# Peptides against a protein of PDB entry 4J2C: the designs that were tried, part 2

Target 1, 107 residues: chain A of PDB entry 4J2C
Amino acid sequence: MEDPFFVVKGEVQKAVNTAQGLFQRWTELLQDPSTATREEIDWTTNELRNNLRSIEWDLEDLDETISIVEANPRKFNLDATELSIRKAFITSTRQVVRDMKDQMSTS

## One batch from the design tools (peptide; made by RFdiffusion4, then SolubleMPNN)

Design b1_p8_2_s3 (from b1_p8_2 with H4K Y6F)
Fold by OpenDDE base, seed 3:
Structure b1_p8_2_s3 (fold): chain B 107 residues (1-107), chain A 8 residues (1-8)
Amino acid sequence: as target 1 above (107 residues)
Amino acid sequence: SPLKEFYS
């Protein structure tokens, strides 16, 4: 059967793209209040937070699969390079999410 | 969960 890791990875990547678009709009709205409404700011903020939360949830699940594989290497027999790519994806994506959250919390 | 099905 197909490894669902890549399905979830794809969903995370899509959510990241959506979040980045929302974050860009969020930044624009806060930088130019004359063109912003409270309604759009609130909507954008909520949508952004929801997407970030969804990403974090999926990353936890993906990270758990890494632990399972490392605890049972013979069962899954994953290539070292493939495992490295999976770990790198989780690490880099967490950093992207963290950067957006940090900027939102300090605004 | 598809992950749970495959990894557990």
Scores: peptide ipSAE 0.555, ipTM 0.930, DockQ to the pose 0.772
Fold by OpenDDE base, seed 1:
Structure b1_p8_2_s3 (fold): chain B 107 residues (1-107), chain A 8 residues (1-8)
Amino acid sequence: as target 1 above (107 residues)
Amino acid sequence: SPLKEFYS
C-alpha cells in the first residue's frame, strides 16, 4: 500500500500558495478602500478563510499520522530524517497560517 | 480516508 502522506502534503502546499495569494489581495483591498468593493472583500475573505481552515484540518490529520508512527515505529520503518522532515513541514506551515490569521484578526 | 486506512 502506498503511503498517502505526501499526497496530502502536496494538497496542503497548494492550499498554502493559494492562501498567500488571497492574503495579498485581502491586504491590498483593505489598504485602499477606494479600489475595493464589499463583494470582492467578502469573496476574498471567505476564500482565504476556507483555504486556511482546509490547511489546518489537513495538518491535524498529518500530525496524527506522526503520533501513530512514533507509537509504533517498527511497523512503519520510517527513518529519523524522514520523520523530522514531516514534523518540520507541519510546524512551519502552522506558523505561516498563524501569521496570516493574526493579521486578519487585528485588521 | 486514505490516511486513516494506511495508518490504522
Scores: peptide ipSAE 0.557, ipTM 0.931, DockQ to the pose 0.867
Fold by OpenDDE base, seed 4:
Structure b1_p8_2_s3 (fold): chain B 107 residues (1-107), chain A 8 residues (1-8)
Amino acid sequence: as target 1 above (107 residues)
Amino acid sequence: SPLKEFYS
């Protein structure tokens, strides 16, 4: 069986890109109300939240695989470099999500 | 899920 980690990682990356685009539009709509409708604000907010929740869900699954690999190193035969890359991806992606959520909660 | 199948 092929390692599905990279498939989920790719899905997360796509969701991050989508969320960043939605977040940019969200900020634009709030910065200039004259160019915004309540409908678009609500739609954008909802889509953004959906993407962020999707990312967080996938990150939890990816994070669990890290724990499993570390508990069973011989079974998976991953080198230290690959494991570090996986951990860094999860950490940095969580930070990106947190930054967007923090701004949404205070605006 | 694929992750569960591979890692469990």
Scores: peptide ipSAE 0.559, ipTM 0.931, DockQ to the pose 0.902
Fold by OpenDDE base, seed 5:
Structure b1_p8_2_s3 (fold): chain B 107 residues (1-107), chain A 8 residues (1-8)
Amino acid sequence: as target 1 above (107 residues)
Amino acid sequence: SPLKEFYS
């Protein structure tokens, strides 16, 4: 059986890219109200939040796999480098999401 | 989910 970690990782990466685009537009709409409609603001905000929520959910699942692997190292036999890469991905992605959420919360 | 199936 192929390890599905990378499939979910790929989905998270795509969602991050989408969220970054939406966040940029969200910022632009707030910076220049004359170009913004309530409809686009609402749509952009909702799409952005949905993407961020999806990412966070996937990251929790991915993070759980790390715990499972660490609790059962011989069962999965992942090398330290791969495990480190997986952990780094989760950590860095959480930071990206957190930064966007913090800015949205204060606006 | 695939993760659950693989890691459970």
Scores: peptide ipSAE 0.558, ipTM 0.931, DockQ to the pose 0.867

Design b1_p8_2_s4 (from b1_p8_2, 3 letters changed)
Fold by OpenDDE base, seed 4:
Structure b1_p8_2_s4 (fold): chain B 107 residues (1-107), chain A 8 residues (1-8)
Amino acid sequence: as target 1 above (107 residues)
Amino acid sequence: SALEEFYS
């Protein structure tokens, strides 16, 4: 059985890229209301929130795998450098999501 | 899930 961590990581990365694009559009719509419709604002906001929620869900699952590996190091025999990369990915991605959510909640 | 199967 192949390690599915990288598959989920790839899905998260894709969702982050999508969210960043949606966030940019969300910002543009709010900066110039004359170019925005309520429909597009609502659609963009909903799509953005859906992507962010998806990312957060996947990150929780990925984070759980870290705990499992650390609790059973002999079973998985994961390279220390790889484990560090996985942890860093989760931490940095959570920060990216947090930054977007913070801006959305204050706007 | 795939994660659950591999990491269980």
Scores: peptide ipSAE 0.589, ipTM 0.938, DockQ to the pose 0.866
Fold by OpenDDE base, seed 1:
Structure b1_p8_2_s4 (fold): chain B 107 residues (1-107), chain A 8 residues (1-8)
Amino acid sequence: as target 1 above (107 residues)
Amino acid sequence: SALEEFYS
């Protein structure tokens, strides 16, 4: 059985890229109301929130796998470097999501 | 899920 961690990681990466594009548009719409319709604002906001929520959910699942591996190191026998890369991905991605959410909550 | 199956 192949390790599905990388599949989920890839899905998260795609969602992050999508969210970043939506976030940029969200900022543009709110900055210039004359070019924005309520429909586009709502659509962009909802799509952005959905992507961010999806990312956060996947990160929780990925984070749990880390805990499982660390609790059962001999069962999985993962390389220390690989484990560090997985942890770093989760940490950095959470920061990216948090930064966008912080800006949305104050606007 | 795939994660659940692999890491169970």
Scores: peptide ipSAE 0.588, ipTM 0.938, DockQ to the pose 0.863
Fold by OpenDDE base, seed 5:
Structure b1_p8_2_s4 (fold): chain B 107 residues (1-107), chain A 8 residues (1-8)
Amino acid sequence: as target 1 above (107 residues)
Amino acid sequence: SALEEFYS
């Protein structure tokens, strides 16, 4: 059976790419109010928040798998390098999400 | 979920 970690990882990566695009547009809309409508601002904001929320949810699930593996390493037979890669992905992705959320909350 | 099934 294939490890579903990579499937979810892929979904997160896609969501991050989508969120980054939405965030860019969100920034542009706020930087030039003359070309922005409340409708597009609201739509973009909502879509962005939805994507960020989806990412955060998946990251929590992925993070839990790491705890499970660490609790029973022999069952999954993952080497230190693989585990480090997984941890790094979660950590770096959380930072990306956090940066966007911080800017949204202060804008 | 697939994660739950694989890791549980």
Scores: peptide ipSAE 0.586, ipTM 0.938, DockQ to the pose 0.852
Fold by OpenDDE base, seed 3:
Structure b1_p8_2_s4 (fold): chain B 107 residues (1-107), chain A 8 residues (1-8)
Amino acid sequence: as target 1 above (107 residues)
Amino acid sequence: SALEEFYS
């Protein structure tokens, strides 16, 4: 069986790109209210929140796999460099999500 | 999930 970590990682990366596009639109709508409708703001906000929630859920699952591997290192024999890359991906992606959420909560 | 199937 192929390691599904990279499949989920790819899905997270796509969701991050989608969220960043939605976040940009969200920012544009709030910066120019004269050209924005409440309907588009609400739609964009909901889509953005849904994407962010999906990312956070996947990151929790990915983080759990790391805990499992570290608890059973001989079972998986994961390369140390690969493990570091996986951890870095989760950490950096969480920060990207957190930054968007922080800006949304203050608006 | 696929992760649950691979990781235990």
Scores: peptide ipSAE 0.584, ipTM 0.937, DockQ to the pose 0.859

Design b1_p8_3_s1 (from b1_p8_3, 3 letters changed)
Fold by OpenDDE base, seed 5:
Structure b1_p8_3_s1 (fold): chain B 107 residues (1-107), chain A 8 residues (1-8)
Amino acid sequence: as target 1 above (107 residues)
Amino acid sequence: SKLHEFYY
């Protein structure tokens, strides 16, 4: 069986790209109210939040796999470099999500 | 899930 980590990683990356697009539009709508409708603001906000939650959920699952691998390294035979890359991906992606959430909560 | 199938 092929390790599905990269599959989920790819899904997260796509969701991040989508969220970043939505976040950009969200900021634009709030920066210029003359171009914004409440309907679009609400839609964009909801879609953005949904994507962010999806990412966070996947990151939790990915993070759990790290713990599993570290608890039984001989079973998976991942080298230190690959494990570091996986950890870094989770950490950096969480930061990206946190940054967007922080800005949304202060608007 | 795919992760569960592989890691559990």
Scores: peptide ipSAE 0.565, ipTM 0.932, DockQ to the pose 0.925; fails the geometry check
Fold by OpenDDE base, seed 1:
Structure b1_p8_3_s1 (fold): chain B 107 residues (1-107), chain A 8 residues (1-8)
Amino acid sequence: as target 1 above (107 residues)
Amino acid sequence: SKLHEFYY
């Protein structure tokens, strides 16, 4: 069986790109209320929240696989470089999500 | 899930 980690990683990456686009629009709508409707603000906010939650859920699953691999290294036989890349992806993506959430909470 | 099938 092929390792599905990269498949989920790719899905998370796509979700991040979508979230970043929504976040940019969210920022624009709030920066210029004269061009914004409440309906679009609500839609954008909800879509953004949903995407962020989806990403966080996938990151938890991906992070759990790291723990499983580290507990059973010989079963999966992943090299240090691969594990580092996987860990770095989770860490950096969590930071990206956190930054967006922090800005949303202060707005 | 895909991950569960492989890792569990």
Scores: peptide ipSAE 0.568, ipTM 0.933, DockQ to the pose 0.892; fails the geometry check
Fold by OpenDDE base, seed 2:
Structure b1_p8_3_s1 (fold): chain B 107 residues (1-107), chain A 8 residues (1-8)
Amino acid sequence: as target 1 above (107 residues)
Amino acid sequence: SKLHEFYY
């Protein structure tokens, strides 16, 4: 069986790209009310939140796989370098999500 | 899930 970690990682990366685009539009709409409708603001906000929640859920699942691998390394035969890359991806992606959420919560 | 099938 192929390791599905990379499949989910790819889905997360795609969702991050989508979220970043939505976040940019979100900031634009709030910065210039003359170009914004309530409908687009609401749609953009909801889509952004949905993407962020999706990312967070996937990151939790990915993080759990790391714990499982570390608890039973012989079963999965992953080298330390790959494991470090996986951890770094989760950490950095969580930070990206956190930064967007922080800005949304203060606006 | 995909992850569950592989990791559990």
Scores: peptide ipSAE 0.567, ipTM 0.933, DockQ to the pose 0.882; fails the geometry check
Fold by OpenDDE base, seed 3:
Structure b1_p8_3_s1 (fold): chain B 107 residues (1-107), chain A 8 residues (1-8)
Amino acid sequence: as target 1 above (107 residues)
Amino acid sequence: SKLHEFYY
């Protein structure tokens, strides 16, 4: 069986890209109300929140796999460099999500 | 889930 970490990582990456696009549109709509409809603002906001929640959910699952590997290193036999890359991905992605959430909460 | 099948 192939390690599914990369499959979920790919899904998270796609969700991040989608969220970033939605966030950009969200910002544009709020910056120029004359070109925005309430319907699009609501749709964009809801889609953005849904994507962010999905990302956070997957990151929790990915983070747990790291704990499992570290508790049983010989079972999985992962390269130390790869493990560091996995940790860095989770950390950096959480920061990206946090930055968007922080800006949304202050608006 | 995908992860559960491999890690659990």
Scores: peptide ipSAE 0.563, ipTM 0.932, DockQ to the pose 0.874

Design b1_p8_3_s2 (from b1_p8_3, 3 letters changed)
Fold by OpenDDE base, seed 3:
Structure b1_p8_3_s2 (fold): chain B 107 residues (1-107), chain A 8 residues (1-8)
Amino acid sequence: as target 1 above (107 residues)
Amino acid sequence: SPLEEFYK
């Protein structure tokens, strides 16, 4: 059976890219209110929040798999390098999400 | 979920 970790990882990566695009548009709309409609602001904000929440949920699931692997190393036979890459992905992605959320909360 | 099936 193929390891579904990579499927979820891919979904997270796509969601991150989408969120970053939405975040950029969000900042643009707020930067120049004269060119922004309330409808687009609301849509962009909601889509952005939805993507961020989706990412956070997936990261929690991915993080859980790491705990499971570490508790049962022989069962999954993952080398230290792969495990490190997975951990780094979760950590760095959480930081990206956190940065966007921080800016949204202060704007 | 796929993760649950594989890891749990």
Scores: peptide ipSAE 0.571, ipTM 0.936, DockQ to the pose 0.875
Fold by OpenDDE base, seed 1:
Structure b1_p8_3_s2 (fold): chain B 107 residues (1-107), chain A 8 residues (1-8)
Amino acid sequence: as target 1 above (107 residues)
Amino acid sequence: SPLEEFYK
């Protein structure tokens, strides 16, 4: 059976790309109010927050799989490099989300 | 979920 980790990883990656686009628009709207409507600001902000939340939930699920694998390595027999890549993905993605959230909280 | 089924 296929490992669903990569399916969720792919969904997270798509959500990150979407969030980054929304974040860019969010930044543009706030930097130039003359081009911004309250409706678009609200829509963009809500969509961005929803995407970030979705990413965070998926990352928690992915992170749990890491713990499960590490608790029973023989069952899954994952390559050490693959496991490192999975961990790095979660860590780096969390940082990307954190950076966006930090900037949103200060605006 | 697929994750739950695979990672038991």
Scores: peptide ipSAE 0.576, ipTM 0.936, DockQ to the pose 0.847
Fold by OpenDDE base, seed 5:
Structure b1_p8_3_s2 (fold): chain B 107 residues (1-107), chain A 8 residues (1-8)
Amino acid sequence: as target 1 above (107 residues)
Amino acid sequence: SPLEEFYK
């Protein structure tokens, strides 16, 4: 059975890319109100938040797998480097999400 | 979910 971690990781990466695009548009709309409609602002904000929420939930699931592996390493026999890469991915992705959320909450 | 099935 193929490790589904990479499938979810891929979905998270895709959602991050989507969120970054939405965040860019969100920033542009607020920067120049003359180009912004309430409808687009609301749509962009909602889509962005939905993507961020999706990412956060997936990261929690991925993070749980780390704990499971570390609790029973012989069952999964994962390479230490691979485990480190997985942890780094979760940490860095959480930071990306946090940065966007922080900017949204202060605007 | 696939994760739950693989990681338990």
Scores: peptide ipSAE 0.576, ipTM 0.936, DockQ to the pose 0.841
Fold by OpenDDE base, seed 2:
Structure b1_p8_3_s2 (fold): chain B 107 residues (1-107), chain A 8 residues (1-8)
Amino acid sequence: as target 1 above (107 residues)
Amino acid sequence: SPLEEFYK
């Protein structure tokens, strides 16, 4: 059975890319009101928030798998390098999400 | 979910 961690990881990565695109547009819309409609601002904001929420939820699930593996390492037989990569992915992705959320909350 | 099935 293939480890589903990579499937979810891939989905998170795609969602991050989508969110970053939406965030860029969000920034552009707020920076130049002459090119922005309330409808697009609202749509972009909502889509962005939804993507970020989805990412955060997936990250929580991925993070839980780390705890499970560490609690029973023999069952999963993952080496330290693999676990490090997984943890780094979760940490760095959370930071990317946090940075976007921080900018949205301060604007 | 797939994660729940694999990681239990």
Scores: peptide ipSAE 0.575, ipTM 0.936, DockQ to the pose 0.842

Design b1_p8_3_s3 (from b1_p8_3, 3 letters changed)
Fold by OpenDDE base, seed 2:
Structure b1_p8_3_s3 (fold): chain B 107 residues (1-107), chain A 8 residues (1-8)
Amino acid sequence: as target 1 above (107 residues)
Amino acid sequence: SALHEFYY
């Protein structure tokens, strides 16, 4: 069986790109009300939140796999470098999500 | 899920 970690990682990366685009539009709409409708603001906000939640859900699952691997390293035979890369991806992606959420919560 | 099937 092929390791599905990278499949989920790829999905997270795509969701991050989508979220970043939505976040940019969200920022633009709120900074210039003359270019915004309530409908677009609501749609953008909802889509952004949905993407962020999706990312967070996947990150939780990915993070759990790391715990499983660390508890039984011989079963999976992952080298330290790969494990570090996986951890770094989760950490950095969580930070990206956190930054967007922080800005949304203050608006 | 695929993750569950592989890691559990």
Scores: peptide ipSAE 0.567, ipTM 0.931, DockQ to the pose 0.888; fails the geometry check
Fold by OpenDDE base, seed 5:
Structure b1_p8_3_s3 (fold): chain B 107 residues (1-107), chain A 8 residues (1-8)
Amino acid sequence: as target 1 above (107 residues)
Amino acid sequence: SALHEFYY
């Protein structure tokens, strides 16, 4: 059976790309009100938040798998390098999400 | 979920 970690990782990566696009548009709309409607701002904001929430949920699940692997190393036989890569992905992605959320909360 | 089935 294939390790589903990579499937979820891929889904997270897609969601991040989508969120970044939405965030860019969100920023543009707020920077130039003449090009913005309340409807588009609301839609963009909601879609962005939904994507961010989805990412956070998946990251939580992925993070849990790390704990499981570390608690049961013989079962999964993952080397330290692979675990490091997985941890780094979760950490860096959480930071990306946090940065967007921080900017949204201050606007 | 797929994660649950594999890791649990």
Scores: peptide ipSAE 0.566, ipTM 0.930, DockQ to the pose 0.947
Fold by OpenDDE base, seed 3:
Structure b1_p8_3_s3 (fold): chain B 107 residues (1-107), chain A 8 residues (1-8)
Amino acid sequence: as target 1 above (107 residues)
Amino acid sequence: SALHEFYY
Protein backbone atom coordinates (compact mmCIF):
# COMPACT_ATOMS: atom_id res chain seq x y z
CA MET B 1 0.00 0.00 0.00
CA GLU B 2 1.29 3.42 -0.97
CA ASP B 3 1.89 5.90 1.82
CA PRO B 4 -0.97 8.40 1.64
CA PHE B 5 1.14 11.10 3.27
CA PHE B 6 2.20 12.30 -0.15
CA VAL B 7 -1.36 12.48 -1.38
CA VAL B 8 -2.40 14.69 1.50
CA LYS B 9 0.79 16.69 1.16
CA GLY B 10 -0.12 17.36 -2.43
CA GLU B 11 -3.58 18.46 -1.46
CA VAL B 12 -2.13 20.82 1.12
CA GLN B 13 0.28 22.24 -1.43
CA LYS B 14 -2.56 22.84 -3.84
CA ALA B 15 -4.59 24.53 -1.14
CA VAL B 16 -1.62 26.72 -0.23
CA ASN B 17 -1.26 27.84 -3.81
CA THR B 18 -4.95 28.61 -3.98
CA ALA B 19 -4.83 30.49 -0.70
CA GLN B 20 -1.86 32.54 -1.83
CA GLY B 21 -3.71 33.54 -4.96
CA LEU B 22 -6.77 34.48 -2.99
CA PHE B 23 -4.66 36.38 -0.51
CA GLN B 24 -3.06 38.36 -3.30
CA ARG B 25 -6.46 39.23 -4.71
CA TRP B 26 -7.72 40.09 -1.24
CA THR B 27 -4.83 42.50 -0.83
CA GLU B 28 -5.46 44.06 -4.23
CA LEU B 29 -9.13 44.56 -3.54
CA LEU B 30 -8.47 46.29 -0.24
CA GLN B 31 -5.74 48.49 -1.68
CA ASP B 32 -7.88 49.73 -4.57
CA PRO B 33 -11.43 50.22 -3.36
CA SER B 34 -12.48 51.92 -6.58
CA THR B 35 -12.14 48.66 -8.47
CA ALA B 36 -13.44 46.40 -5.72
CA THR B 37 -16.97 45.31 -5.02
CA ARG B 38 -18.09 44.23 -1.60
CA GLU B 39 -19.31 40.99 -3.12
CA GLU B 40 -15.89 40.09 -4.45
CA ILE B 41 -14.20 41.09 -1.22
CA ASP B 42 -16.56 38.91 0.77
CA TRP B 43 -16.23 36.00 -1.62
CA THR B 44 -12.45 36.23 -1.68
CA THR B 45 -12.24 36.53 2.08
CA ASN B 46 -14.49 33.55 2.65
CA GLU B 47 -12.71 31.37 0.11
CA LEU B 48 -9.38 32.32 1.60
CA ARG B 49 -10.48 31.47 5.12
CA ASN B 50 -11.93 28.18 3.97
CA ASN B 51 -8.70 27.21 2.28
CA LEU B 52 -6.64 28.18 5.29
CA ARG B 53 -8.84 26.13 7.59
CA SER B 54 -8.58 23.17 5.26
CA ILE B 55 -4.82 23.43 5.26
CA GLU B 56 -4.66 23.64 9.03
CA TRP B 57 -6.86 20.58 9.37
CA ASP B 58 -4.73 18.54 6.99
CA LEU B 59 -1.56 19.68 8.71
CA GLU B 60 -2.87 18.41 12.02
CA ASP B 61 -3.51 15.02 10.46
CA LEU B 62 -0.10 14.97 8.82
CA ASP B 63 1.52 16.00 12.07
CA GLU B 64 -0.20 13.14 13.85
CA THR B 65 1.29 10.66 11.40
CA ILE B 66 4.72 11.90 12.43
CA SER B 67 3.98 11.05 16.03
CA ILE B 68 2.70 7.63 15.03
CA VAL B 69 5.81 6.87 13.02
CA GLU B 70 8.11 8.04 15.78
CA ALA B 71 6.24 5.88 18.27
CA ASN B 72 6.65 2.79 16.11
CA PRO B 73 9.55 3.35 13.72
CA ARG B 74 10.06 -0.31 12.85
CA LYS B 75 6.52 -0.65 11.57
CA PHE B 76 6.94 2.07 8.98
CA ASN B 77 10.69 1.96 8.38
CA LEU B 78 10.89 5.53 7.17
CA ASP B 79 14.21 7.09 6.29
CA ALA B 80 15.38 9.72 8.75
CA THR B 81 15.81 12.23 5.95
CA GLU B 82 12.29 11.61 4.73
CA LEU B 83 10.93 12.13 8.21
CA SER B 84 12.80 15.40 8.48
CA ILE B 85 11.39 16.55 5.17
CA ARG B 86 7.89 15.76 6.35
CA LYS B 87 8.41 17.69 9.56
CA ALA B 88 9.88 20.63 7.71
CA PHE B 89 6.93 20.69 5.33
CA ILE B 90 4.47 20.90 8.18
CA THR B 91 6.46 23.57 10.00
CA SER B 92 7.01 25.76 6.97
CA THR B 93 3.44 25.42 5.77
CA ARG B 94 2.10 26.38 9.17
CA GLN B 95 4.24 29.49 9.01
CA VAL B 96 2.87 30.40 5.60
CA VAL B 97 -0.67 30.04 6.86
CA ARG B 98 0.12 31.97 10.02
CA ASP B 99 1.56 34.86 8.05
CA MET B 100 -1.55 35.19 5.94
CA LYS B 101 -3.83 34.94 8.94
CA ASP B 102 -1.84 37.57 10.80
CA GLN B 103 -2.16 40.01 7.92
CA MET B 104 -5.85 39.36 7.59
CA SER B 105 -6.48 39.92 11.28
CA THR B 106 -4.64 43.24 11.29
CA SER B 107 -6.38 44.69 8.24
CA SER A 1 -9.52 8.68 5.58
CA ALA A 2 -6.54 7.52 3.60
CA LEU A 3 -4.21 8.48 6.42
CA HIS A 4 -6.24 6.56 8.93
CA GLU A 5 -6.23 3.42 6.84
CA PHE A 6 -2.46 3.46 6.52
CA TYR A 7 -1.31 4.75 9.87
CA TYR A 8 -3.93 3.24 12.16
Scores: peptide ipSAE 0.565, ipTM 0.930, DockQ to the pose 0.914
Fold by OpenDDE base, seed 4:
Structure b1_p8_3_s3 (fold): chain B 107 residues (1-107), chain A 8 residues (1-8)
Amino acid sequence: as target 1 above (107 residues)
Amino acid sequence: SALHEFYY
């Protein structure tokens, strides 16, 4: 069986790209109210929140797989470099999400 | 899920 980690990773990456686009639009709408409709603000905000929640949920699952592998490394036979890449991906992605959420909470 | 099938 092929390791599905990369599949979920790809889904997270896609969601991050989507969220970043939505976040940019969200910022633009708030910076220029004259061009912003209530409907677009609400839609953008909701879509952004949905993507961020999706990312966070997937990251929790990915993080759990790392814990499982580290608890039984011989079963999975993962390369140390690969494990490092997986950890780095989760850490950096969490930071990206955190930065967006922090800015949203202060606006 | 795919993760569950592989890791559990």
Scores: peptide ipSAE 0.565, ipTM 0.930, DockQ to the pose 0.887

Design b1_p8_3_s4 (from b1_p8_3 with Y6F H8Y)
Fold by OpenDDE base, seed 4:
Structure b1_p8_3_s4 (fold): chain B 107 residues (1-107), chain A 8 residues (1-8)
Amino acid sequence: as target 1 above (107 residues)
Amino acid sequence: SPLHEFYY
């Protein structure tokens, strides 16, 4: 069976890219209300929140796999470098999400 | 889910 970690990782990466684009637009709309319709603000905000929630959900699942692997390393036989990359991905992605959420909550 | 099938 092929390890599905990278499938979910890829989905997270896509969602991050989408969220970053939406966040940029969200910022632009709020900076110049004269160019923003309520419909676009609402749509952008909702889409952004949906992507962020999706990312957070996937990261929880990915993080759990790390715990499972570390609890039974012989079963999975993962390379130490690969495990480090997986951990770093989760950590850095959580930070990206947190930064966007922090800015949204203070706007 | 694929993760569950592989890791559990």
Scores: peptide ipSAE 0.566, ipTM 0.933, DockQ to the pose 0.925
Fold by OpenDDE base, seed 5:
Structure b1_p8_3_s4 (fold): chain B 107 residues (1-107), chain A 8 residues (1-8)
Amino acid sequence: as target 1 above (107 residues)
Amino acid sequence: SPLHEFYY
């Protein structure tokens, strides 16, 4: 059967896109209070946090699969290049999430 | 989950 890593990766990528859109709106609302309502700020903030949490959860699962593959290389037969791409995806996505969270915590 | 099914 097809490796489900790519399915989850795709879901994470979609969630990142959604989060980035919400983050952009969040920054706009805080930048110009005249265009912002408390209701929209709260909604946007909550939706953003939910998406970020979902991403973090999936990244943990994806990260675990890498550990499993590295512990059982003969079972999965992944080359070093693909494994590096998978690791890089997790690392870079975690950084994207961290950057948004850092900005949210300081605003 | 699909990941668990495949990797475990």
Scores: peptide ipSAE 0.568, ipTM 0.934, DockQ to the pose 0.834; fails the geometry check
Fold by OpenDDE base, seed 1:
Structure b1_p8_3_s4 (fold): chain B 107 residues (1-107), chain A 8 residues (1-8)
Amino acid sequence: as target 1 above (107 residues)
Amino acid sequence: SPLHEFYY
């Protein structure tokens, strides 16, 4: 059976790209209210929040797989490099999400 | 889920 980690990772990466685009638009709409309608602000905000929540949910699932692998190293036989890449992805992606959420909560 | 099938 093929490891589905990268499938979910790919989905997260796509969601991050989408979220970053929405975040950029969100920022633009708030920076210049004259170019924004309440409807677009609400839509953008909701879509952004939904994407961020989806990412966080997937990251939790991915992070759990790390714990499972580390608890059963011989079963999965993942090398240190691959495991490091997986951990780094989760850590860095969480930071990206956190940064967007922090800015949203401040504005 | 795919993750569950593989890791659990």
Scores: peptide ipSAE 0.567, ipTM 0.934, DockQ to the pose 0.887
Fold by OpenDDE base, seed 3:
Structure b1_p8_3_s4 (fold): chain B 107 residues (1-107), chain A 8 residues (1-8)
Amino acid sequence: as target 1 above (107 residues)
Amino acid sequence: SPLHEFYY
């Protein structure tokens, strides 16, 4: 059986890319109201928030798998390098999400 | 979920 960590990781990565695009558009719409419609602002904001929530949900699940592996390392036979890569992915992705959320809350 | 089937 293929390790499903990579499947979820891929889904998170796609959601991050989507969110970053939406965030950029969100910023552009707010910076130049003359070219923005309320409908697009609302749609962009909602889609962005939904993507961010989805990412955070998946990251929690991925983070839990780390704890499970560390509690029973021989069962999963993961080397330290692989585990470090997984941890780094979660940490860095959370930071990316946090940065977008911080900017949205400031506006 | 796929994670549950593998890790639990």
Scores: peptide ipSAE 0.565, ipTM 0.933, DockQ to the pose 0.860

